# Peptides against a protein of PDB entry 5LHZ: the designs that were tried, part 10

Target 1, 78 residues: chain A of PDB entry 5LHZ
Amino acid sequence: QLLKSVFVKNVGWATQLTSGAVWVQFNDGSQLVVQAGVSSISYTSPNGQTTRYGENEKLPDYIKQKLQCLSSILLMFS

## One batch from the design tools (peptide; aimed at target 1 Q16 V34 L70)

Design b1_p28_1_s3 (made by RFdiffusion4, then SolubleMPNN; from b1_p28_1, 18 letters changed)
Fold by OpenDDE base, seed 4:
Structure b1_p28_1_s3 (fold): chain B 78 residues (1-78), chain A 28 residues (1-28)
Amino acid sequence: as target 1 above (78 residues)
Amino acid sequence: SEQQQEQQQQQLQQVLKKVQSFLESSEK
């Protein structure tokens, strides 16, 4: 279930789920899911391909950029 | 409830910490 959704100009939508996850839907069609208590993150490309990344992995630059964006977005939920 | 709200807020903070950890660890 969805708890709270925030529209972020020039980025997309960020939603907090009852599961403890944050789900970001970017304007480019990609998606990012980060969940408390789960050691990996989920990225879905615009074409629908989903990839999970574990902590301490070398991340593609585009993933790091999305995560950096997310870190800033999370402040909007406080 | 207050308990539910606190749980959701703590989970949000955990997500933030996780994101930060991923960014830091990826550069190692």
Scores: peptide ipSAE 0.643, ipTM 0.905, DockQ to the pose 0.817
OpenDDE base, seeds 1, 2, 3, 5: peptide ipSAE 0.642, 0.642, 0.642, 0.642; ipTM 0.905, 0.905, 0.905, 0.905

Design b1_p28_1_s4 (made by RFdiffusion4, then SolubleMPNN; from b1_p28_1, 18 letters changed)
Fold by OpenDDE base, seed 4:
Formats: sequence, C-alpha cells, structure tokens
Structure b1_p28_1_s4 (fold): chain B 78 residues (1-78), chain A 28 residues (1-28)
Amino acid sequence: as target 1 above (78 residues)
Amino acid sequence: SSALEQQVQQQLQEVLKKVQSFLENSSK
C-alpha cells in the first residue's frame, strides 16, 4: 500500500510504502526498492530482471549512481 | 508529531542509513 508518491524531475517517481520500503521508478524503466528491516536491496532492470544485493557486496556503478540519487530523494521526503 | 508521523520518519531514516551503508561498503 502506498503512503506517498513524489515526482522527481529528471529521475522519475519515488514512493513510500506502508511496509517501510521506498520504491523508486526511474525514467529509464528501472526500479529500486529499499526496505527498512530487510538486509538487501532490490534492483529491477528495464527488461524486468530483478537482482538483490547484500550490504557488503560490490555494486555495479549504475547501481551506486541510483543509490546516490535515492539518498538525495530521501532528503526530499523528510 | 503524531505516532504515525514519527514511525514514517523513523523508517525513512532507516532507509537512508541503509543506503549510505551500501554505498560505503561497496566503495571499500
């Protein structure tokens, strides 16, 4: 269930869910989900393939870029 | 803030901390 959705210029949409997750839908068609209480993050590529990453994993650069973007977005929610 | 607002903000902070942790750990 959705709590709040925010349009982010040149990025896409960011949504806070009642589950404690933040869900970002990027303009390139990819998606990122980060949830409180869950040790991994979820990335879905534009073709619909989903990969989960653990906290200690080396991340692809494009994932790092999207996480950095998410950090900025989270400041918008507060 | 109401209890609900507090909960929402707490969860956002947890998500932020997690994202920062992922970035920091991956860059090591």
Scores: peptide ipSAE 0.626, ipTM 0.899, DockQ to the pose 0.840
OpenDDE base, seeds 1, 2, 3, 5: peptide ipSAE 0.626, 0.625, 0.624, 0.626; ipTM 0.900, 0.899, 0.899, 0.899

Design b1_p28_2 (made by RFdiffusion4)
Pose (drawn by RFdiffusion4):
Structure b1_p28_2 (pose): chain A 78 residues (1-78), chain P 28 residues (1-28)
Amino acid sequence: as target 1 above (78 residues)
Amino acid sequence: HSYPSSKEMIHTIREQVSTLHDNTLDNL
């Protein structure tokens, strides 16, 4: 289920899963899960609360920031 | 901060994740 986990200083951990998903554990306690075939993203707050967002929803600013950092992480993997 | 639309961001991430998954399978 898990593949190599990569540590990114000042950001946190990024992990690829066998399902083709990526799970990011940020240093602020939040988590983000995305998957290539799924039209939704999963965000978990530092307090353990999970919220799923769809592609057609306006996302909160901090979700977009984390998506941008994730995009940079995926870019460095090439 | 300025970002693309939420839909465009999610689609970009999904493409990137697909590309990473394919490259990982090729390397195994």
Fold by OpenDDE base, seed 2:
Structure b1_p28_2 (fold): chain B 78 residues (1-78), chain A 28 residues (1-28)
Amino acid sequence: as target 1 above (78 residues)
Amino acid sequence: HSYPSSKEMIHTIREQVSTLHDNTLDNL
């Protein structure tokens, strides 16, 4: 269930779900899901391939950039 | 220059999302 959706200029859409997840749909077609209480994050590339990353896994720089962006986006939901 | 580690970044984001969720539930 959608709880709140926010348009983020030059980034895309970010949605807070009732599950506790935040789902970002980036303009480049990629997606990022971070779920409260879940140890891993989910990244979906523009071609639809999904990869889950845990804390002990090396993140590609492009995902780090998107996570940094997400950190800023989260302020928009408070 | 230095960058945050993958572990640090994932931890921070998860913490922020969890905090958001908790605050949202408390305020509904």
Scores: peptide ipSAE 0.630, ipTM 0.900, DockQ to the pose 0.722
OpenDDE base, seeds 1, 3, 4, 5: peptide ipSAE 0.628, 0.625, 0.627, 0.629; ipTM 0.899, 0.897, 0.899, 0.899

Design b1_p28_2_s1 (made by RFdiffusion4, then SolubleMPNN; from b1_p28_2, 17 letters changed)
Fold by OpenDDE base, seed 4:
Structure b1_p28_2_s1 (fold): chain B 78 residues (1-78), chain A 28 residues (1-28)
Amino acid sequence: as target 1 above (78 residues)
Amino acid sequence: MSFPSSAELIRELRRLAAELHKKNLEEL
């Protein structure tokens, strides 16, 4: 279900899925998934632990930084 | 400077993802 994949310098790989999800695989081994129409995001830490965060949850700053990076990636695609 | 709130970030990401998905669908 991979649609498009882009290498982002100093970040990692960003992939668009046919489902409407955007999947970022960061250089540090962590991952983020945001999906159109879904109110939560998925974060996978380098150790493989996955956590879902709703939009009303307070996020750790390090995750906010990755989300900001993802925002830049999405803007790059637009 | 400060980071946007968690809610602001996630809402913006969802909006951007939706716009991207819309464009992808239009290309099909």
Scores: peptide ipSAE 0.507, ipTM 0.846, DockQ to the pose 0.807
OpenDDE base, seeds 1, 2, 3, 5: peptide ipSAE 0.461, 0.292, 0.462, 0.493; ipTM 0.825, 0.721, 0.826, 0.840

Design b1_p28_2_s2 (made by RFdiffusion4, then SolubleMPNN; from b1_p28_2, 18 letters changed)
Fold by OpenDDE base, seed 5:
Structure b1_p28_2_s2 (fold): chain B 78 residues (1-78), chain A 28 residues (1-28)
Amino acid sequence: as target 1 above (78 residues)
Amino acid sequence: MSFPSSKELIEKLRELAAQLQQQIQQQQ
């Protein structure tokens, strides 16, 4: 199910899944799953609580910060 | 000083996922 993993300095690991999803494991223990064609993302907090956020929902700032850091870094290598 | 919109961030990540998925499909 895993295709490849990319280490992102000071962020964590981003793993490409055969499903088309990108699974991000942040250094703080939180996790994020994003998938093409899906209008929502899944965020799991370090305590294991999972929340789905729709495209038009307001994300907490701390999550947006993670997403911005991740997207900026990963897109630079695409 | 504010973060980008949630929509934009999610769109960027989804676009990344789409690009990666495209790579997968091209390899198969």
Scores: peptide ipSAE 0.185, ipTM 0.643, DockQ to the pose 0.696
OpenDDE base, seeds 1, 2, 3, 4: peptide ipSAE 0.175, 0.070, 0.171, 0.175; ipTM 0.634, 0.511, 0.627, 0.630

Design b1_p28_2_s3 (made by RFdiffusion4, then SolubleMPNN; from b1_p28_2, 17 letters changed)
Fold by OpenDDE base, seed 1:
Structure b1_p28_2_s3 (fold): chain B 78 residues (1-78), chain A 28 residues (1-28)
Amino acid sequence: as target 1 above (78 residues)
Amino acid sequence: MSFPSSSELIKQLRELAAELHKKQLESQ
């Protein structure tokens, strides 16, 4: 279930779930899910392919680019 | 432009999720 959704300019929407997850839906149709207490994150490309990344794994630059606005997202949920 | 490291980005996301969940639990 959804708790709160925040619009992030030029990025998409970030949603807090009752499960403790944060679900980001990017404008290009890609998605990212991070769950409290879980060491890995999941990224879903626009074509629906999902990849999980551990904390010590390298993220592709295009994903890093999407997450450049993390500070803004943090502020919006403050 | 420069990017944060992968580890730092993932850590920040996890911290965000943790803090939001903490606030949720405290409001119950």
Scores: peptide ipSAE 0.303, ipTM 0.742, DockQ to the pose 0.697
OpenDDE base, seeds 2, 3, 4, 5: peptide ipSAE 0.280, 0.282, 0.277, 0.277; ipTM 0.729, 0.729, 0.726, 0.726

Design b1_p28_2_s4 (made by RFdiffusion4, then SolubleMPNN; from b1_p28_2, 17 letters changed)
Fold by OpenDDE base, seed 4:
Structure b1_p28_2_s4 (fold): chain B 78 residues (1-78), chain A 28 residues (1-28)
Amino acid sequence: as target 1 above (78 residues)
Amino acid sequence: MSFPSSSELIKELRELAAELHQKILEQQ
């Protein structure tokens, strides 16, 4: 279930879920689902393939880049 | 049920990004 959605300029849309997780829909069609205190993340590629990465699993560079993108933009909005 | 404000959502996203960046560093 969805709570609230926010448009993030040059990134996409971010939505808070009732679970507490945050669902980010990037402009390139990819998606991330993350939650504070939860060690795993879910990434969906533009072609629709979804992969869940655990706590000790190495993240691909393109996912790290998405996280850096989020950090940079959110710091600007603070 | 309470809904977060836009600012609260951004705050949460920032916290998540920081947490995930720390996890990335731990993978190095």
Scores: peptide ipSAE 0.158, ipTM 0.629, DockQ to the pose 0.061
OpenDDE base, seeds 1, 2, 3, 5: peptide ipSAE 0.115, 0.113, 0.104, 0.107; ipTM 0.576, 0.575, 0.562, 0.568

## One batch from the design tools (peptide; aimed at target 1 Q35 L70)

Design b1_p29_1 (made by RFdiffusion4)
Pose (drawn by RFdiffusion4):
Structure b1_p29_1 (pose): chain A 78 residues (1-78), chain P 29 residues (1-29)
Amino acid sequence: as target 1 above (78 residues)
Amino acid sequence: EVSLSDFHPTEEQKTSFEQLHSKVQHFLS
């Protein structure tokens, strides 16, 4: 289910899954899960609360920030 | 587990990362 986990300093851990999903564990205690075939994203706050967002929803600013950092992580993997 | 400098993606992983990057950019559009 898990593939190689990569440490990114000043950001956290990024892990690719066998399902084609990416799970990011940020240093601030939050988590982000995305999947290539799924039209939603999963965010978990530092307090353990999970919220799923759809592609057509206006996302909160911090969710967008973490999605940008994730985009940069995926970019460095090439 | 590895650091970013020591990470080397496979060709299958590069294709998956490109699909995932497009999907992330779709949420940021």
Fold by OpenDDE base, seed 3:
Structure b1_p29_1 (fold): chain B 78 residues (1-78), chain A 29 residues (1-29)
Amino acid sequence: as target 1 above (78 residues)
Amino acid sequence: EVSLSDFHPTEEQKTSFEQLHSKVQHFLS
């Protein structure tokens, strides 16, 4: 369930879920879901394919870029 | 720079976002 959705200029939408997770829907159609207490993050490509990445896994650069964006969003939220 | 729509999080929400920020930074390390 959704708690609050925030429009982020030049990024997309960031939504806090009742679970405590944050769901980002990027303008390119990709998505990220991150949740504290979970050892992985989920990325969904524009074509709908979802991949989970572990905390010790080497990430593709395009994922890192989106995570950097998410980091900035979370910092502004706090 | 990233701009946000009007959003005034509660203290509980701020704590959650701080935790998530730390998690994301860990993934980026």
Scores: peptide ipSAE 0.592, ipTM 0.880, DockQ to the pose 0.490
OpenDDE base, seeds 1, 2, 4, 5: peptide ipSAE 0.590, 0.588, 0.590, 0.589; ipTM 0.879, 0.878, 0.880, 0.879

Design b1_p29_1_s1 (made by RFdiffusion4, then SolubleMPNN; from b1_p29_1, 14 letters changed)
Fold by OpenDDE base, seed 2:
Structure b1_p29_1_s1 (fold): chain B 78 residues (1-78), chain A 29 residues (1-29)
Amino acid sequence: as target 1 above (78 residues)
Amino acid sequence: MVSLEDYVPTAEEQEQFKKLLQKVQSFLS
């Protein structure tokens, strides 16, 4: 299930799953799951509420900020 | 546990991250 977990300073934890997905656990308690080949992303708020967003769906700004953070992390290792 | 500063991705991980990056950037476009 969990392949490797990386601690990201001032962000939280980024974990690669056996599925190929990346699971980010942010310091604010929120979570983000992104996987290639899946047309949606999964966001979990600090209170545990999970929402999936489609590729053509307008994202809340706070989620865009999380994705921008993830983008920066992925760019370092791609 | 591995810190970001010490993390060295494998070639396979790099390819996976490229695919994920494309997806993330698509969502941000």
Scores: peptide ipSAE 0.584, ipTM 0.877, DockQ to the pose 0.860
OpenDDE base, seeds 1, 3, 4, 5: peptide ipSAE 0.581, 0.584, 0.581, 0.583; ipTM 0.876, 0.877, 0.877, 0.877

Design b1_p29_1_s2 (made by RFdiffusion4, then SolubleMPNN; from b1_p29_1, 14 letters changed)
Fold by OpenDDE base, seed 3:
Structure b1_p29_1_s2 (fold): chain B 78 residues (1-78), chain A 29 residues (1-29)
Amino acid sequence: as target 1 above (78 residues)
Amino acid sequence: MVELEDYVPSEEEKEQFKKLLEKVQSFLS
């Protein structure tokens, strides 16, 4: 299910899945899964609790920060 | 999983990352 993993300095690990999704494992223990064509994103807090957010939902600032970080990563590799 | 010391995405991967980027940015807007 895992294809390739890349270590991103000061961020963590970014892994591409066979599904096309990107799975980011942040240094603080949180995780983020994003996949094109899926209307939601998945965030897992360091304690292991997973929450899915839709595209039109108001996001907590800490999640926005993670997404902003992921945005920078994706821009770098696109 | 395999860690790539010098990761260079293919053109297909670049396109996928572009789509993901657009998605992420939609969540941030």
Scores: peptide ipSAE 0.554, ipTM 0.833, DockQ to the pose 0.626
OpenDDE base, seeds 1, 2, 4, 5: peptide ipSAE 0.540, 0.545, 0.543, 0.537; ipTM 0.840, 0.840, 0.839, 0.839

Design b1_p29_1_s3 (made by RFdiffusion4, then SolubleMPNN; from b1_p29_1, 16 letters changed; failed a check: near_copy:native)
Amino acid sequence: SVSLEDYVPSAEEQEQYQKLLEKVQSFLS

Design b1_p29_1_s4 (made by RFdiffusion4, then SolubleMPNN; from b1_p29_1, 13 letters changed)
Fold by OpenDDE base, seed 2:
Structure b1_p29_1_s4 (fold): chain B 78 residues (1-78), chain A 29 residues (1-29)
Amino acid sequence: as target 1 above (78 residues)
Amino acid sequence: MVSLEDYVPSEEEKKQFQKLLEKVQSFLS
């Protein structure tokens, strides 16, 4: 369930879920889900393909960039 | 829906975002 959705200029939407996860919908159509207590992140490409990455996996650069973007958003709120 | 400029997180939200921030940063380390 969705709790609150925040529009982030030039980024997209950041939504807090009841699970405690944050769901980011980027302007390019991709999505990222991160949740505390979960050892993986979920990335959905614009074509709808979803991939989960573990904390010890090598991340594609474009995903690192999106994580950095999310980091900036979270830092703004924390 | 609220804009980022108007969003004021609660103390509980700040705590949760801090946890998430640590998670994200661990992936970037």
Scores: peptide ipSAE 0.567, ipTM 0.863, DockQ to the pose 0.867
OpenDDE base, seeds 1, 3, 4, 5: peptide ipSAE 0.563, 0.562, 0.565, 0.566; ipTM 0.862, 0.860, 0.863, 0.864

Design b1_p29_2 (made by RFdiffusion4)
Pose (drawn by RFdiffusion4):
Structure b1_p29_2 (pose): chain A 78 residues (1-78), chain P 29 residues (1-29)
Amino acid sequence: as target 1 above (78 residues)
Amino acid sequence: SQEPFTEEEEAEIEAQLETEIAELEAEAE
């Protein structure tokens, strides 16, 4: 289910799953899950609360920041 | 197209990731 986990300083951990998903554990206690075939993203706050967002929803600013950092992480993996 | 993770699957994967990260940090120290 898990593949190699990569540590990115000043950001946190990024992990790729066998399902094609990416799970990111940020240093601020939040988590982010995305999947290539799924049209939703999963965000977990530091307090353990989970919220799923759809592709057509306006996302909160901090979700977008984390998605940008995630994009940079995926970019460095090439 | 694929389906999103269920709550049960997310909880199971999250526990595995925490254990794996803890082992990697212990090895680095």
Fold by OpenDDE base, seed 3:
Structure b1_p29_2 (fold): chain B 78 residues (1-78), chain A 29 residues (1-29)
Amino acid sequence: as target 1 above (78 residues)
Amino acid sequence: SQEPFTEEEEAEIEAQLETEIAELEAEAE
């Protein structure tokens, strides 16, 4: 279930899910889902391909940059 | 297509996200 969505300048739209996860839809058409306390992340490319990355998996640089917008914030809430 | 963020720009984005997330949590109560 979705909660209210908000626009974040230079990023896109961010939505908090009832599970506590944060869902960001970036301006380039990609999406990222991250949840506090969960080491894995879910990335969806602009073409709709979804990939889940585990705790110790190597992340592409473009995903790392997107993740930095969320990870540091989620760590503050954990 | 969205271009890569500078370090300063990313810091501002993180601050904005923190504010928005806090507001979402408050509205959800």
Scores: peptide ipSAE 0.039, ipTM 0.508, DockQ to the pose 0.038
OpenDDE base, seeds 1, 2, 4, 5: peptide ipSAE 0.028, 0.029, 0.034, 0.027; ipTM 0.527, 0.529, 0.473, 0.510

Design b1_p29_2_s1 (made by RFdiffusion4, then SolubleMPNN; from b1_p29_2, 16 letters changed)
Fold by OpenDDE base, seed 4:
Structure b1_p29_2_s1 (fold): chain B 78 residues (1-78), chain A 29 residues (1-29)
Amino acid sequence: as target 1 above (78 residues)
Amino acid sequence: SSSPFSDEEYQQITAQIQEQIAAQEAAAA
């Protein structure tokens, strides 16, 4: 369930969920979900394929870049 | 603050993201 959605120029939409997660919908159609206290992330490709990665699991570079992008967005909100 | 997150929520999510990024240094494929 959604709490609030924020538009981020040149990135997409970032939404806070009632679960405590942040859901980012990127302009390329991919999605990333990160939740506080959960040692895994969820990535959905533009084609709708969802994969969950543990924190000790090596991320593909294109997903790592999106995670770093999310980190940068949060710095902007500090 | 005009942030969409409370201070506590911001800190928790920030910590989780940084933990994920840092863990990649020792991550196994």
Scores: peptide ipSAE 0.303, ipTM 0.747, DockQ to the pose 0.028
OpenDDE base, seeds 1, 2, 3, 5: peptide ipSAE 0.290, 0.284, 0.302, 0.299; ipTM 0.745, 0.742, 0.750, 0.751; seed 1 fails the geometry check

Design b1_p29_2_s2 (made by RFdiffusion4, then SolubleMPNN; from b1_p29_2, 14 letters changed)
Fold by OpenDDE base, seed 2:
Structure b1_p29_2_s2 (fold): chain B 78 residues (1-78), chain A 29 residues (1-29)
Amino acid sequence: as target 1 above (78 residues)
Amino acid sequence: SSSPFSDAEMAEITAQIEKQIAELKEKEE
């Protein structure tokens, strides 16, 4: 269930879920789900393939970049 | 810029993201 969604120009949409997770839908068609207290993230590629990365897994650079991009944007809004 | 999120809500979202990034980076190092 959704709480609030914010549109970020040239990036996409960021939504906070009632679960506490943050769901990001990027303009390239990819998606990320992140939640504090959960040692994993979920990435969905533009073709719909979903990969869940645990705490012991190395993240691809493009995933790190998307996470950092999101963090930076949110900081700009505060 | 404007946001539908309050300052508290933005802080919570930011903290969630940064926490995940920090934890995952720490494991990769």
Scores: peptide ipSAE 0.142, ipTM 0.646, DockQ to the pose 0.028
OpenDDE base, seeds 1, 3, 4, 5: peptide ipSAE 0.103, 0.072, 0.078, 0.100; ipTM 0.603, 0.548, 0.559, 0.598

Design b1_p29_2_s3 (made by RFdiffusion4, then SolubleMPNN; from b1_p29_2, 14 letters changed)
Fold by OpenDDE base, seed 5:
Structure b1_p29_2_s3 (fold): chain B 78 residues (1-78), chain A 29 residues (1-29)
Amino acid sequence: as target 1 above (78 residues)
Amino acid sequence: SSSPFSDEEYQEITAQIEEEKAKLEKLKE
């Protein structure tokens, strides 16, 4: 369930979900779902393929870079 | 509002993400 969405210039849209999770839809068509206190993240590639990564699981560099864009969001949850 | 974030917080988030994006863009150039 959607609470609020904000447009981020040159990035895409960031949406706050009722669960507290943040859903970011990037301009390249990829998506990330993250939530503070939850060790796993969900990444959706531009072709729609979704992969869930657990705690301490090695992430591809391009996903790490996208997560860095979301670091401020995660910090605000804590 | 029903959101855990205020409008001001969302604006701050937006600004911080934009800043972070800009940093990353410069680093990969």
Scores: peptide ipSAE 0.034, ipTM 0.452, DockQ to the pose 0.038
OpenDDE base, seeds 1, 2, 3, 4: peptide ipSAE 0.028, 0.029, 0.028, 0.028; ipTM 0.437, 0.435, 0.430, 0.433

Design b1_p29_2_s4 (made by RFdiffusion4, then SolubleMPNN; from b1_p29_2, 14 letters changed)
Fold by OpenDDE base, seed 4:
Structure b1_p29_2_s4 (fold): chain B 78 residues (1-78), chain A 29 residues (1-29)
Amino acid sequence: as target 1 above (78 residues)
Amino acid sequence: SSSPFSDEELAQIQAQIEEEIAKQKALLE
């Protein structure tokens, strides 16, 4: 189900899935799954606890920071 | 870029991330 992965220094791996989702594996062991057109995102903590956040649900700051970090780096790659 | 992704593929990933960021910002407004 993986298309390809890109290594992001000091962040982790970003993988594009055949489903269209983006699967991020951070260096701290956490994971994030985001897909355009899907109202929810999935975050997995380093301890393996998965939380799904809905369309109108506010994300914790530490997750928003992860998103911003990834966004900034990917923008620089392009 | 030197990544295995094309510019178009990177743009798609970036757009999905930015969409989520924008949504979160809107929730704070």
Scores: peptide ipSAE 0.274, ipTM 0.720, DockQ to the pose 0.028
OpenDDE base, seeds 1, 2, 3, 5: peptide ipSAE 0.220, 0.240, 0.252, 0.215; ipTM 0.676, 0.695, 0.694, 0.676

## One batch from the design tools (peptide; aimed at target 1 E57 K58 L67)

Design b1_p30_1 (made by RFdiffusion4)
Pose (drawn by RFdiffusion4):
Structure b1_p30_1 (pose): chain A 78 residues (1-78), chain P 30 residues (1-30)
Amino acid sequence: as target 1 above (78 residues)
Amino acid sequence: EEELEEEEEELEEEEEEITEQKELLTEIRE
């Protein structure tokens, strides 16, 4: 289920799963899960609360920031 | 009429922001 986990300083951990998904554990206690075939993203706050967002929903600013950092993490993997 | 124009501008801004974030999500999924 898990592939190689990569540490990115000042950001956190990024992990690729066998399902094609990416799970990021940020240093602020939040987590983010994305999947290539799924039209939703999963965010978990530092307090353990999980919220799923769809592609057509206006996302909160901090979700977008984390998605940008994730995009940069995926870019550095090439 | 001014209130309807302001509401249209707000909707256009929201659509633009959602489109930008959809492009980012598409890039991440690729």
Fold by OpenDDE base, seed 4:
Structure b1_p30_1 (fold): chain B 78 residues (1-78), chain A 30 residues (1-30)
Amino acid sequence: as target 1 above (78 residues)
Amino acid sequence: EEELEEEEEELEEEEEEITEQKELLTEIRE
C-alpha cells in the first residue's frame, strides 16, 4: 500500500501510495491527500476534522499553501 | 452599478484562483 515515503525538513512526511494517492502529514498535525483520477482532495486539520474539497471550490489559503508546498516538493524530486 | 461591477470582478478573481488551484493539482497528480 505504501510505495515511498520522504521526510521533508520543516514540512513533514510525503508518501506515495499504491493507490496512486499522495499523502502528506505536515508537522502542524494536518494531513492532505491528493489522488489522480479523483477530482476532490481531502484535508484533515490538526484536530482531526476531515474536509473534502471539489476541484471547482475555492480553497482556503492555508490549504492552497500546503498544496503549493507539496507541488514544490514533488518538483524537487522530479 | 458600481457594486455589481465589483461583484463581477470578485467572481473573476475567484475563477482565476480556482484555475491556479487546478494547475497545482495537475502538477501533483501527474
Scores: peptide ipSAE 0.486, ipTM 0.835, DockQ to the pose 0.823
OpenDDE base, seeds 1, 2, 3, 5: peptide ipSAE 0.486, 0.484, 0.484, 0.486; ipTM 0.833, 0.831, 0.832, 0.833

Design b1_p30_1_s1 (made by RFdiffusion4, then SolubleMPNN; from b1_p30_1, 13 letters changed)
Fold by OpenDDE base, seed 3:
Structure b1_p30_1_s1 (fold): chain B 78 residues (1-78), chain A 30 residues (1-30)
Amino acid sequence: as target 1 above (78 residues)
Amino acid sequence: MEEEKKKEEEKKKEEEEIEEQRKLLEEIRS
């Protein structure tokens, strides 16, 4: 299930799953799950509340910033 | 008229941001 996990300084842990999902655990306690073949993404706030966002809705800035961070990490490691 | 134009531009801006989000997601998912 787990493909590999990477610790990113000042960010947190990023894990690639064999399912095609990327699971990020940020240092602020939030989590983000992005999965291939699934249109929505899942964000879990530090207090444990989970929200799903569709691909056609504007994300809150703090979520978009986390996606940008994740994208840059994956680009650097590929 | 101007209010409608303003709303239209805000809508366009939002669509561009959503497209940028989709590009980010495509990079992550690939």
Scores: peptide ipSAE 0.495, ipTM 0.831, DockQ to the pose 0.784
OpenDDE base, seeds 1, 2, 4, 5: peptide ipSAE 0.492, 0.495, 0.495, 0.490; ipTM 0.829, 0.830, 0.832, 0.827

Design b1_p30_1_s2 (made by RFdiffusion4, then SolubleMPNN; from b1_p30_1, 12 letters changed)
Fold by OpenDDE base, seed 5:
Structure b1_p30_1_s2 (fold): chain B 78 residues (1-78), chain A 30 residues (1-30)
Amino acid sequence: as target 1 above (78 residues)
Amino acid sequence: SEEEERERREREEEEKEIKEQRELLQQIRS
């Protein structure tokens, strides 16, 4: 369920879910899901392939960049 | 050895980056 959705210019849509998760749909077609209480994150590539990453593994740089972008968005709207 | 030190540095850098990732995720989750 959705709590709040925000369109961010040059980024995409960021949505906070009732579950406490943050769901971002980037303009390139990729998606990120980050949830409190869950150690892993979910990345979906533009082609629909989903990958789960644990908290103790190094992320690909392009995913880290997306997380940094997401963090900036949340800071902006906090 | 030189190789051992190189591997040590690489592990240290990776651990540092993972720590940064965790901090980033904590910011998002909080």
Scores: peptide ipSAE 0.490, ipTM 0.830, DockQ to the pose 0.819
OpenDDE base, seeds 1, 2, 3, 4: peptide ipSAE 0.489, 0.489, 0.488, 0.489; ipTM 0.830, 0.829, 0.828, 0.831

